Peptides against a protein of PDB entry 4ASU. Designs and how they scored, part 293

Target 1, 270 residues: chain A of PDB entry 4ASU
Amino acid sequence: ATLKDITRRLKSIKNIQKITKSMKMVAAAKYARAERELKPARVYGVGSLALYEKADIKTPEDKKKHLIIGVSSDRGLCGAIHSSVAKQMKSEAANLAAAGKEVKIIGVGDKIRSILHRTHSDQFLVTFKEVGRRPPTFGDASVIALELLNSGYEFDEGSIIFNRFRSVISYKTEEKPIFSLDTISSAESMSIYDDIDADVLRNYQEYSLANIIYYSLKESTTSEQSARMTAMDNASKNASEMIDKLTLTFNRTRQAVITKELIEIISGAA
Target 2, 83 residues: chain B of PDB entry 4ASU
Amino acid sequence: FTFASPTQVFFNSANVRQVDVPTQTGAFGILAAHVPTLQVLRPGLVVVHAEDGTTSKYFVSSGSVTVNADSSVQLLAEEAVTL

## One batch from the design tools (peptide; made by RFdiffusion4, then SolubleMPNN)

Design b2_p27_6_s1 (from b2_p27_6, 12 letters changed)
Fold by OpenDDE base, seed 4:
Parts: structure tokens; sequence; C-alpha cells
Structure b2_p27_6_s1 (fold): chain B 270 residues (1-270), chain C 83 residues (1-83), chain A 27 residues (1-27)
């Protein structure tokens, strides 16, 4: 490589490093906010899921329609965040299909569609775009919940798949159940709940869905920002190492050029 | 007893004496060993009576309340403010 | 070289997008 080539490459990598460092800082700021907002959201979301855990709602085996909601975002450069969700979705879809269930998929965030469109296009009901640019609000979750309920797909049960935040360095892809109104209404375990009006139950279920979606979005966002911060840090470190290597190569090449020029002068070939 | 909004936690697995909630069908009090029920909140006042006799008041917009067989209660409001 | 330049431009675009997002008031 010529000195010119090395210099150009050095400049490029230094610029990339600047960008990755900047992106790390942006991700760090977003992470700090997301983590703060996740604390109450987790209590809220876990509280909403408590019914399903306590009531042990079972879907009859003859019920075949299953909905998978994958929660992620539109934004890349966050390590395995999207692929982890997609992998879990694929696994769940395959298991359900093997059990003779009909599977439909909803993607929250365009990245889910980007990963699954070739293999699962026929199973997609809808993909929600413009996710991850701003922190998710309860209003956003409500919109998603409403659209899901209005999708016309009469699922019996479902799974919401998202990355649960563990720490700045760790997340775990998890699945939580969602149930249709009919499934809840017909569940034997619900018999202990006194005099639930059908309209009340419907409204309750709408809130429950919105609550769970909101929770999943908050977990996902926090996980994503932490992962992005880590990814950008790693990219910055890799760039630094490359800069060091190229700098050494530059110095060696410069010395070689000088030596060659000296030899040419001495030999009279100049 | 858990009482939270999406953005704020008021009670997290706390022991309380009574919670008065505004529901679409009317206001009711949740006491110890209340029968399991599901309700939807209407805009109104939530009153939490602590075991020590302290009473706290909140205004809620909407949401849900769950009373489980194990006496756990989840009050989840879309919006809630302390009064 | 070309790949790195392309990456740089992509990263720049991403950074600009992030800046724009940060500049938007949270509704």
Amino acid sequence: as target 1 above (270 residues)
Amino acid sequence: as target 2 above (83 residues)
Amino acid sequence: MKKEDELEEKWKKLLEEEKEIEARPLR
C-alpha cells in the first residue's frame, strides 16, 4: 500500500471512530432515560401480567389460532437485539406449527419485518413502523393495542416476545402470554372472579393488552439502548486498534520509501 | 397492594387496610379477603387506608383493578396524581 | 477503501438522524 492509501484509510477510520463515539454518547443518554422510565413501567407491566400468572388461564387444545407479537424497533446498530427477538419468534412459530396451530405475526418495529419477511411473509398481519425514534409512551402502546384488536384476526392466545432488560451489559429475550377476550371469558380458572360484566371484561382486556405492550416497549427500549451503547463502544475500540495498526504500517512504509530513495540516489538511478 | 401508573409507582406490594376505588359500575372498597374481581376504573378518587390509619388520596383517570384469590391487588391507572 | 468510505457515509447519516431525533421535543 502507498503512503497515500494508508493516510486515506487512517482518515476514514478516524472519522468512523468519531462517529461511533458520538453514537455511543447518544445511546448512553437515551439509555439513562430509558432505565429511569423502566422502573415504574416494570411495576406497572408486571402488575398487569399478575392476573395471567395467578389465574393460570389455559387455552383449550382445540383452539388453534395463535398470535405472535415481536417487539423491537426500526433502529439498527444495537448488536443482537433484533436477531434475538426474531430467533425467538421463529422458534415459537415453528413449535406452534408443529403442534398444529395457526400462527400469525405482528412486528413492532420494522427490523422484525426486515429479518422475517422472506421466511414468514405469509404469517405477517401488520408491522408497526417508526418505533424507537422516541421513547415509547402509553399512548403509543394504546395505538398498537387498538390496531391489534381491530386487525380482524381472531386469535385464541398469543405470545409477546421482547428483550427484558437485566443490566447495562445484559438482556434476555422473553415471552409473555396474551389471551383473547373469548379465551379469558371461557377459562375455568376465571370462575372464581365474581360477577364480571362482559363489557367490563372487554375493557379490562383492552387495558391489559395496552399495559403489556407498554411494558414490553419499555423493556425493549432500555435493552436496545444499552446494547447500542455497547456496540458503539466496541466499534470505537476496534477502530482505535485499527488506527494503531495503520499508524505503525504508515511509519514502516515511510521508512521504506526513504530507504528506497536513498538507495536510488546512491545507485545513481535517480 | 400494588398501585401504579405507567410513569409512577405509589404502592408496590404494600400491606394496606382498605382501598376505595372508583369503577364504572360504582365505587367500592377493597378490604382484606375481598372476593376476587376485575374492574375498570372510571375517573375519580382512590383512597388508600394504610394499616397505621394513614389515608392517602389520589385522582385517577382510567385503568383497571384486579383482586386476586390470594388477596393481592393490582390497581393500574393510566394516569394518577396525588392529592 | 471504498467500503470504509461507504461505511463512513452511512455512519454520518445515522448520526445526523440521531441528532435530529434528539432535537425533537418529546411529546
Scores: peptide ipSAE 0.110, ipTM 0.851, DockQ to the pose 0.251; fails the geometry check
Fold by OpenDDE base, seed 1:
Structure b2_p27_6_s1 (fold): chain B 270 residues (1-270), chain C 83 residues (1-83), chain A 27 residues (1-27)
Amino acid sequence: as target 1 above (270 residues)
Amino acid sequence: as target 2 above (83 residues)
Amino acid sequence: MKKEDELEEKWKKLLEEEKEIEARPLR
């Protein structure tokens, strides 16, 4: 490599390092906010799931329509965040298909579609884009819930797959159940609840769906920002190591050039 | 008893004496050993009666309330403010 | 929001430039 080539690479990698450091700081700020906002969102979301856990709602085996909602974002540079969700979606879809179920998919965030488009394009109902630029709101979750309910797909049960935040260095891909209005209404376990008006139950189910979507978005966002912060830190360290290596190469090459010039002078070839 | 909005937690698995909630079918009081039920909230006042006799008032927008067989209650409002 | 998008775009461009530099034969 010429001194010019090494110098150009050094400049490029130094610029990369500056950007990765800046991106780390942005991710850190977003992570701090997301973690604060996740605390109440987790209580709210877990509270919404309490009915389904306590009532032990079961879907009859003859019911075949299953919905999978994968939750991530549009943005990359966050390690295995998207691939983890997609991997679990694929596994769940394969298991359900083997059980003779019809599977449809909803992607929250464009990255899910980008990973699954070749193998599962015919199973996608809708993909929600513009996810991850701003913190998710309950309004955003309500829009997703409403679009799902108005999609015309009459699923019996479903699952929402998302990354649950554990710590700044750890997340876990998890699955939570979702149920259609018909499944809830027909569940034997619901008989212990007092006579509930059909309109009340419909409205209740709409809130429940919005609540779980909101919860999943908050968990996903916190996990993603943490993973991005780590990814950018690693990229910055890798850039630093490469700068050191190239600097050594530059110094050696410079010495070799000087030595060659001296030999040419001494030999009279100059 | 759990009472939360998406952005704020007021009660988290707390023991309370009574909760008065505004529902679409009317306001009712949830007491200990209340029968399991599901209701949707209408805009109105929530009154929480603590075991120590203290009373807290809240204004809520839309949402849901669940009373389970194990006497757990989840009050989930889209928006809620302390009064 | 705009700043993050700008950073991502700059990142992609720099990665492409680095790949091009690495692919050049050592003359």
Scores: peptide ipSAE 0.239, ipTM 0.888, DockQ to the pose 0.037
Fold by OpenDDE base, seed 2:
Structure b2_p27_6_s1 (fold): chain B 270 residues (1-270), chain C 83 residues (1-83), chain A 27 residues (1-27)
Amino acid sequence: as target 1 above (270 residues)
Amino acid sequence: as target 2 above (83 residues)
Amino acid sequence: MKKEDELEEKWKKLLEEEKEIEARPLR
């Protein structure tokens, strides 16, 4: 490589490093906010799931309609965040299909659709876009829940798949159950709750769905920002290593050029 | 007893004596060993009676309340403020 | 929001440019 080429590469990689560092800082700021907002959201969301855990709601095997909600975002550069969710969605969809279930998919965030479009296009009901630019609100979750409930697809059981935040360096893709009103109302374990008005139960389920979606969005957002911060840090380190290598190459090449010029001067060939 | 909104936690697995909640079917008091029930909140006052006799008041919007067989209670309000 | 998207686009562009530079035979 000529000195000019090396210099150009050095400039380019230094610029990349500056950008990745900037992106890391942005992700760090968003992560800090997301983590703060996740604390109450987790209590809220886990509280909403308590009924399903305590009541041990089971869907009869003869029920065939299953809904998978994958929660992610529209934004890349966050490592395996999207692929992890998509992988679990694929696995779940395949298992359910093998069991003779009808599977429909909802994507929260455009990246899910981008990954699954080729193989699962026919199973998609809807994809919610514009996710991940702003912190998710309960209003956003309510809109998603309402649209799902009004989609006309009457599922019996479902799964919401999202990345749960563990730490700044760790997330885990998890699945939580969602149940239809009919499934809950017919569950034997719900008999202890018999004095519930049908309208009350319907409204309760609407809140439950919104709550779970909200929780999943908050977990996903925190995981994503953390993963992005890590990804940008790694990119910055890789750029730094490349800069060091190219700098050494530059110095060696420069010395070779100088030596050549000196030889030309000494030899009188110039 | 857990009482939270999406943005704030008021009680997290706390032991309380009684919780009065405003529901669509009417206001009722949740005591220890209350029968399992599901209710939807209406805008109104929540009153939490602690074991030490302290009473806390909250205004809530919409939401849900769950009373489980194990006497655990989840009060989940869309919005809630301390009064 | 706009700033982050701009950074991402700039990053992608620079990566492409770097790939093009790397693909040039080391003369």
Scores: peptide ipSAE 0.241, ipTM 0.894, DockQ to the pose 0.037
Fold by OpenDDE base, seed 3:
Structure b2_p27_6_s1 (fold): chain B 270 residues (1-270), chain C 83 residues (1-83), chain A 27 residues (1-27)
Amino acid sequence: as target 1 above (270 residues)
Amino acid sequence: as target 2 above (83 residues)
Amino acid sequence: MKKEDELEEKWKKLLEEEKEIEARPLR
């Protein structure tokens, strides 16, 4: 490589490093906000899931329609955030198919579709785009819930797959159940609950779905921003190492050029 | 007793004496060992009666309330403010 | 929002430029 080429590469990588550092700072600011907003959202979301855990809702084996909702975002540069969700979605879809169930998929965030399009395109009902640019609101979750309920797909049960935030350096892909109104209304374990008006139960399920989606979005967002900070930090370190390597190469090449020029002068070949 | 909105937690697994909630079917009081039920909130006043005899008032929008067999209660409002 | 998108676009552009530089044969 010529000195000119090395210099160009050095300049390019230094610029890359500046951008990665800036992106890390942006991710850090978003993470700090997301983590604060996750605290109440987790209490709210876990509270919404309490019914399903306590009632031990089971879907009858004759019920075959299963919905998988993968929660991520549209934005890359966050390590294994999207691939982790997609991997679990694939595993779940395969297991359900092997059990003779019909599987449909909803992607929250365009990255899920991008990963699964080639292998699972026929199973997708809808993909929600424009996820991850702004912090998710309850309104956003309500829109997703409403669209799902109005999709015309009469699922019996479902799974929401998302990354649960553990710490700044750790997340875990988890699954939470979704049940249809019919599944809840027909569940034997629900018999202990007092006579519930059908309209009340319908409205309750609409809130429950919105609540779970909102919770999942908040967990996912916090996990994503944390992972992005780490990814950008790693990219910055890699750039630093490359800069050091290229700087050494530049110095060696410069010395070699000088030596060559001196030899040419001495030999009269100039 | 858990009472939260998406953005704020008022009670988290707390012990309370009674909670009065506004539901679509009417206002009712949730006491200890209340029959399990599911209800939807209407806009209105929530009154929490603490074990120490203090009362706290909240205005809530829409939402849900769950009373479980284990006497746990989840009051989940879309919006809530302390009064 | 605009600032983050701008940073990402700049990042993509710089990565492409770096690939082009690396792909040039040592003349």
Scores: peptide ipSAE 0.238, ipTM 0.892, DockQ to the pose 0.037

Design b2_p27_6_s2 (from b2_p27_6, 10 letters changed)
Fold by OpenDDE base, seed 2:
Structure b2_p27_6_s2 (fold): chain B 270 residues (1-270), chain C 83 residues (1-83), chain A 27 residues (1-27)
Amino acid sequence: as target 1 above (270 residues)
Amino acid sequence: as target 2 above (83 residues)
Amino acid sequence: MEKEEEELKKWEEELKEEEEIEARPLR
């Protein structure tokens, strides 16, 4: 490699390192906020799931329509955040298909679609874009929930797949159930709940769906920002090592050029 | 008893004596032995009666309330403020 | 060296995509 080539590479890597360091700081700030906002969101979301856990709602085996909601974002540079969700979505879709279920997919965040487009394009109902630039709000979750409920796809049950935040260095891809109004209404375990008006139950389900989506978005966001912070830190370190190596190569090459020039001067072979 | 909004937690698995909630079907008082039920909230006052006799008041917008067979209660409001 | 260059290229592409996303107006 010529000195010019090495210099060009050094400049490029130094620029990348600058960007990755900056992105790390931004991710750290967003992570700190996300973690604070996740605390109440987790209580809220887990509270919303309590009914399904307590009632042990089961979908009859003859019901065939299953919805998978994958929760991620539009943004890259966050390690395995998107691929983890997509992997679990694929696994779940395959298992359901093997069981004779009809599977439809909703992607929250464009990265889900990007990963699954080739293999599962026909199963996608909708992809929600513009996710990950700002913290998700309950309003955002409500919009997603409403669009899902109005999509015309009458699922019997579903799964929401997202990354649950554990710590700054750990997340886990998890699945939570979602149920249709019909499934809830027909569940034998719901018989213990007194005199539930159909309109009340419908409204309740709408809130429940919005709540779960909101919760999943908050978990996903926190996990993503943490993963991005780590990814950018690793990238910055890798860039640093490469800069050091190239700098050594540059110095050696420079010395060789100088030596050659001196020899040419001394030899009179100009 | 759990009472939360998306942004704030008021009670988390707390033991309370009674909770009065504004539902679409009317005002509803939840006691420890209340039958399981599901309701949706209307804008109004939530009153929490603690075991020590302390009463706390909240204004809520929309949301849901769940009373389970195990006497656990989840009050989930879209918006809530302490009064 | 070739592997490092390929990795660098991938990073540059991902960074470009991220910048494009960040440049979009918030809705």
Scores: peptide ipSAE 0.226, ipTM 0.914, DockQ to the pose 0.737
Fold by OpenDDE base, seed 5:
Structure b2_p27_6_s2 (fold): chain B 270 residues (1-270), chain C 83 residues (1-83), chain A 27 residues (1-27)
Amino acid sequence: as target 1 above (270 residues)
Amino acid sequence: as target 2 above (83 residues)
Amino acid sequence: MEKEEEELKKWEEELKEEEEIEARPLR
């Protein structure tokens, strides 16, 4: 490698390091906010899921339509955040297909579509974009829920797949159930819930869906920002190490050039 | 008893004596061992009666309330404020 | 060396795109 090549590489890596450091700080700020906002959102979301856990809602085997909602974002540079969700979605889709179910997919965030488009394009109903630039709001979740309900796909049951935040260094891809209004209304386990008006149940289900989506978005966002912060920290450290190595190489190469020039001067071969 | 909005938690798995909620079908009081039910909230007042006799009032917007067979209650409001 | 430079350049471009997106004011 010439001195020019090394210098070019050094400049490039230094620029990368500057960007990764900046992104680390931004991710850290967003993570801190996301973690604070996740605390109430988790209570809210887990509270919304309590019915489904306690009622043990079972979908009849003759029902074949299954919806998978993958929750992620549009934003890269966050380690395995997107691939983890996509992997779980693929696994679930394969298992459901093997069981003779019809599977449709909704992607929250463009990265899910980017990963699954080649293999699962025909199964996609819709992809929601513009996820990850701002913290998700309940309004955003409501829009997604409404679009799902208006999609015309009459699913019987579904799965929402997202990264649950554990700690700054850990997340877990999880799956939570979603049920159609018909599945809930026909479930034997729901018989203990006294004389529920159909309109009430419909409205309740709309809130439930929005609540679960909101919860999943908050978990996903916190996991993503944490993962991005870690990824950018690692990238910054790796860049630093490369800069050090290249600087040593540059110095050695420069010394060799100087030595060669001195020898040429002394030998009169210049 | 859990009472939360997307942005704030008021009660988290707390034991309370009674919760009065504003529903679309009318206001009703949730007591211990209330029959399981699902309701949707209308804008109005929530009154929480604690076991110690303390009463707290809240204004809620839309949302849902769930009473389960195990006597757990989830009151989930889109927006809620302490009065 | 050329492959490493291309990979580095691609990564730099991806980083710049992400930085630009982050720098955009939330409208």
Scores: peptide ipSAE 0.205, ipTM 0.912, DockQ to the pose 0.494
Fold by OpenDDE base, seed 1:
Structure b2_p27_6_s2 (fold): chain B 270 residues (1-270), chain C 83 residues (1-83), chain A 27 residues (1-27)
Amino acid sequence: as target 1 above (270 residues)
Amino acid sequence: as target 2 above (83 residues)
Amino acid sequence: MEKEEEELKKWEEELKEEEEIEARPLR
């Protein structure tokens, strides 16, 4: 490599290192906020799931329509955040198909669509974009819930797949169930609940769906920011090592050029 | 008894004597061993009666309330403020 | 050296994508 080539590469890597260092700091700030906002969101979301756990709502085996909601974002540079969700979505879709179920997919965040577009394009109902630039709000979750309910796809049961935050260095991809209004209304386990008006149950289900989506978005966001902070730190360290190696190569190459020039002068070849 | 909004937790698995909630069908009191039910909230006043006799008041917007067979209660409001 | 160049190219592409996302109007 010429001195010019090495210099160009050094400049490029140094610029990348500056960017990754800056992104690490931004991710750290966003993570700190996300973690604080996750605390109440987790209580709220887990509270919404309590009915489904306690009532033990079951979908009859003859019901074949299943919805998978994958939750991530549009944003890259966050390690295995998106691939982990996509991997579990693929596994779940394959298992359901093997069981004779019809599977449809909703992607929250463009990265899910980007990963699954070739293999699962026909199964996608909708992809929600513009996720990850700002912290998710309950309003955002309500919009997603409304779009799902108005999609015209009459699913029986569904799964929401997202990364649950554990710590700054750990997340786990998890699945939570979602149920259609018809499935809830027809569940034998719901008989213990007092005579519930059909309109009340419909409204309740709408809130429940929005609540679960909101919870999943908050878990996903916190996990993503933490993973990005780690990824950017690693990138910055790797860039530093490359800079050191290239600097040594530059110095050696420079010395070789000088030596060659001296030999040419001494030999009279100039 | 759990009472939360998306942004704030007021009660987390707490033991309370009674909770008065504003529902679309009317306001009712949830006591110990209340029958399981599901309701949706209307804008109004929530009153929590603690076991020690303390009464707390909240204004809530929309949301849901669940009373389970195990006597657990989840009050989930879209927005809530302490009064 | 080729592996390092490929990694660098990948980072540059990912950074470009992130910049494009950030440049989009907030809706």
Scores: peptide ipSAE 0.244, ipTM 0.910, DockQ to the pose 0.802
Fold by OpenDDE base, seed 3:
Structure b2_p27_6_s2 (fold): chain B 270 residues (1-270), chain C 83 residues (1-83), chain A 27 residues (1-27)
Amino acid sequence: as target 1 above (270 residues)
Amino acid sequence: as target 2 above (83 residues)
Amino acid sequence: MEKEEEELKKWEEELKEEEEIEARPLR
C-alpha cells in the first residue's frame, strides 16, 4: 500500500471513530430515558398479562391459525438485538408448522423483515416501519393493535416476541401470548368470570393487545439502546486499535520510501 | 391491587379495602372477594379506600379493570391523574 | 489487512444507512 492509501484509510477510520463515539453518547441518553419510562410500562404491561396467566387460557388443538409478532426496530448497529428476535421467530414458526398450524408473521420494525424476507416472505402479513427514531408511545401501540385487529386475519392465538431488558449488559428474548376474542370467550377457564357483555369483552381485548404491544416496545427499546451503546463502544475501541496499527504501518512505509529514494540517489538511478 | 397508566404507577400489588370504578355499565365498588369480572372503564372518578382509612381520588380516561378469583385487581387506565 | 478493510467497509455502509434513516424527514 502507498503512503497515500494508508493516509486515506487512516482518515476514514478516524471519521468512523468520531461517529461511533457520537452514537454511543446518543444511545446512552436514549437508554437513560428508555429505562426510566420502562419502569411504569413494565407494571402496566405485566398487569395486562395477569389475566392470561391466572385464567390459564388454552387454545383448543383444533384451532390452527397462529400469529407471530416480532418486535424490534428499523435501526441497526445494536449487536444481536434483531437477530435474537428473528431466531426465536424462526424457531417458533418451524415448531408451529410442524404441528400443522398456519403461521402468519407481523414485523414491528423493518429489520425483522430484512432478516426473514428470503425464508418467510410468504408468511408476512404486514411490517410496521418507522420504529426506533422516537420513543414508542401508547398511541403507537394502539395504532399497531388496531391495524392488526382490522387486518382481516382471524388468528386463534399468537405470540409476541421481543427482547426483555435485564440490565445495561443483558437482555433476553421472550415470548408472550396473544389470544383472539373467540379464544378468550370460549375458554373454559373464563367461566368463573361473571357474564361479560360481548362488546365489553371486545373492547377489553383491544386494550389488552395495545397494552402488551406497548409493553413489548418499551422493553425492546430499552434493550436496543443498551446494546447499541455497547456496540458503539466496541466499535470505537476496534477503530482505535486499527488506527494504531495503520499509524505504525505508515511510519514503517515512510521510512522504507525514504531509504529507497536515498539508494536511488546514491546509485545514480535518478 | 395494581393501578397504573402507561406512564405512571399509582398502586403496585397493594392491599386495599375497596376500589370504586367507573365502567361502561355503571360505577361499582370492588371489595375483597368480589366475583371475578372484566370491565371497561369510562371517563370518571376512581376512588381507592386504603386499609388505613385513607381515601384517594383519581380521574381516569379509558381502560380496563380485571377482578380475578385470587382477589387480585388490575386497573389499567390509558390516562390517569390524582385529584 | 483485507479482513480489516472488509469490516471497515461494512461499518461504513451501516453508518451510511443509519445516517440516511436519521436524515429522513419525520412525516
Scores: peptide ipSAE 0.225, ipTM 0.912, DockQ to the pose 0.746

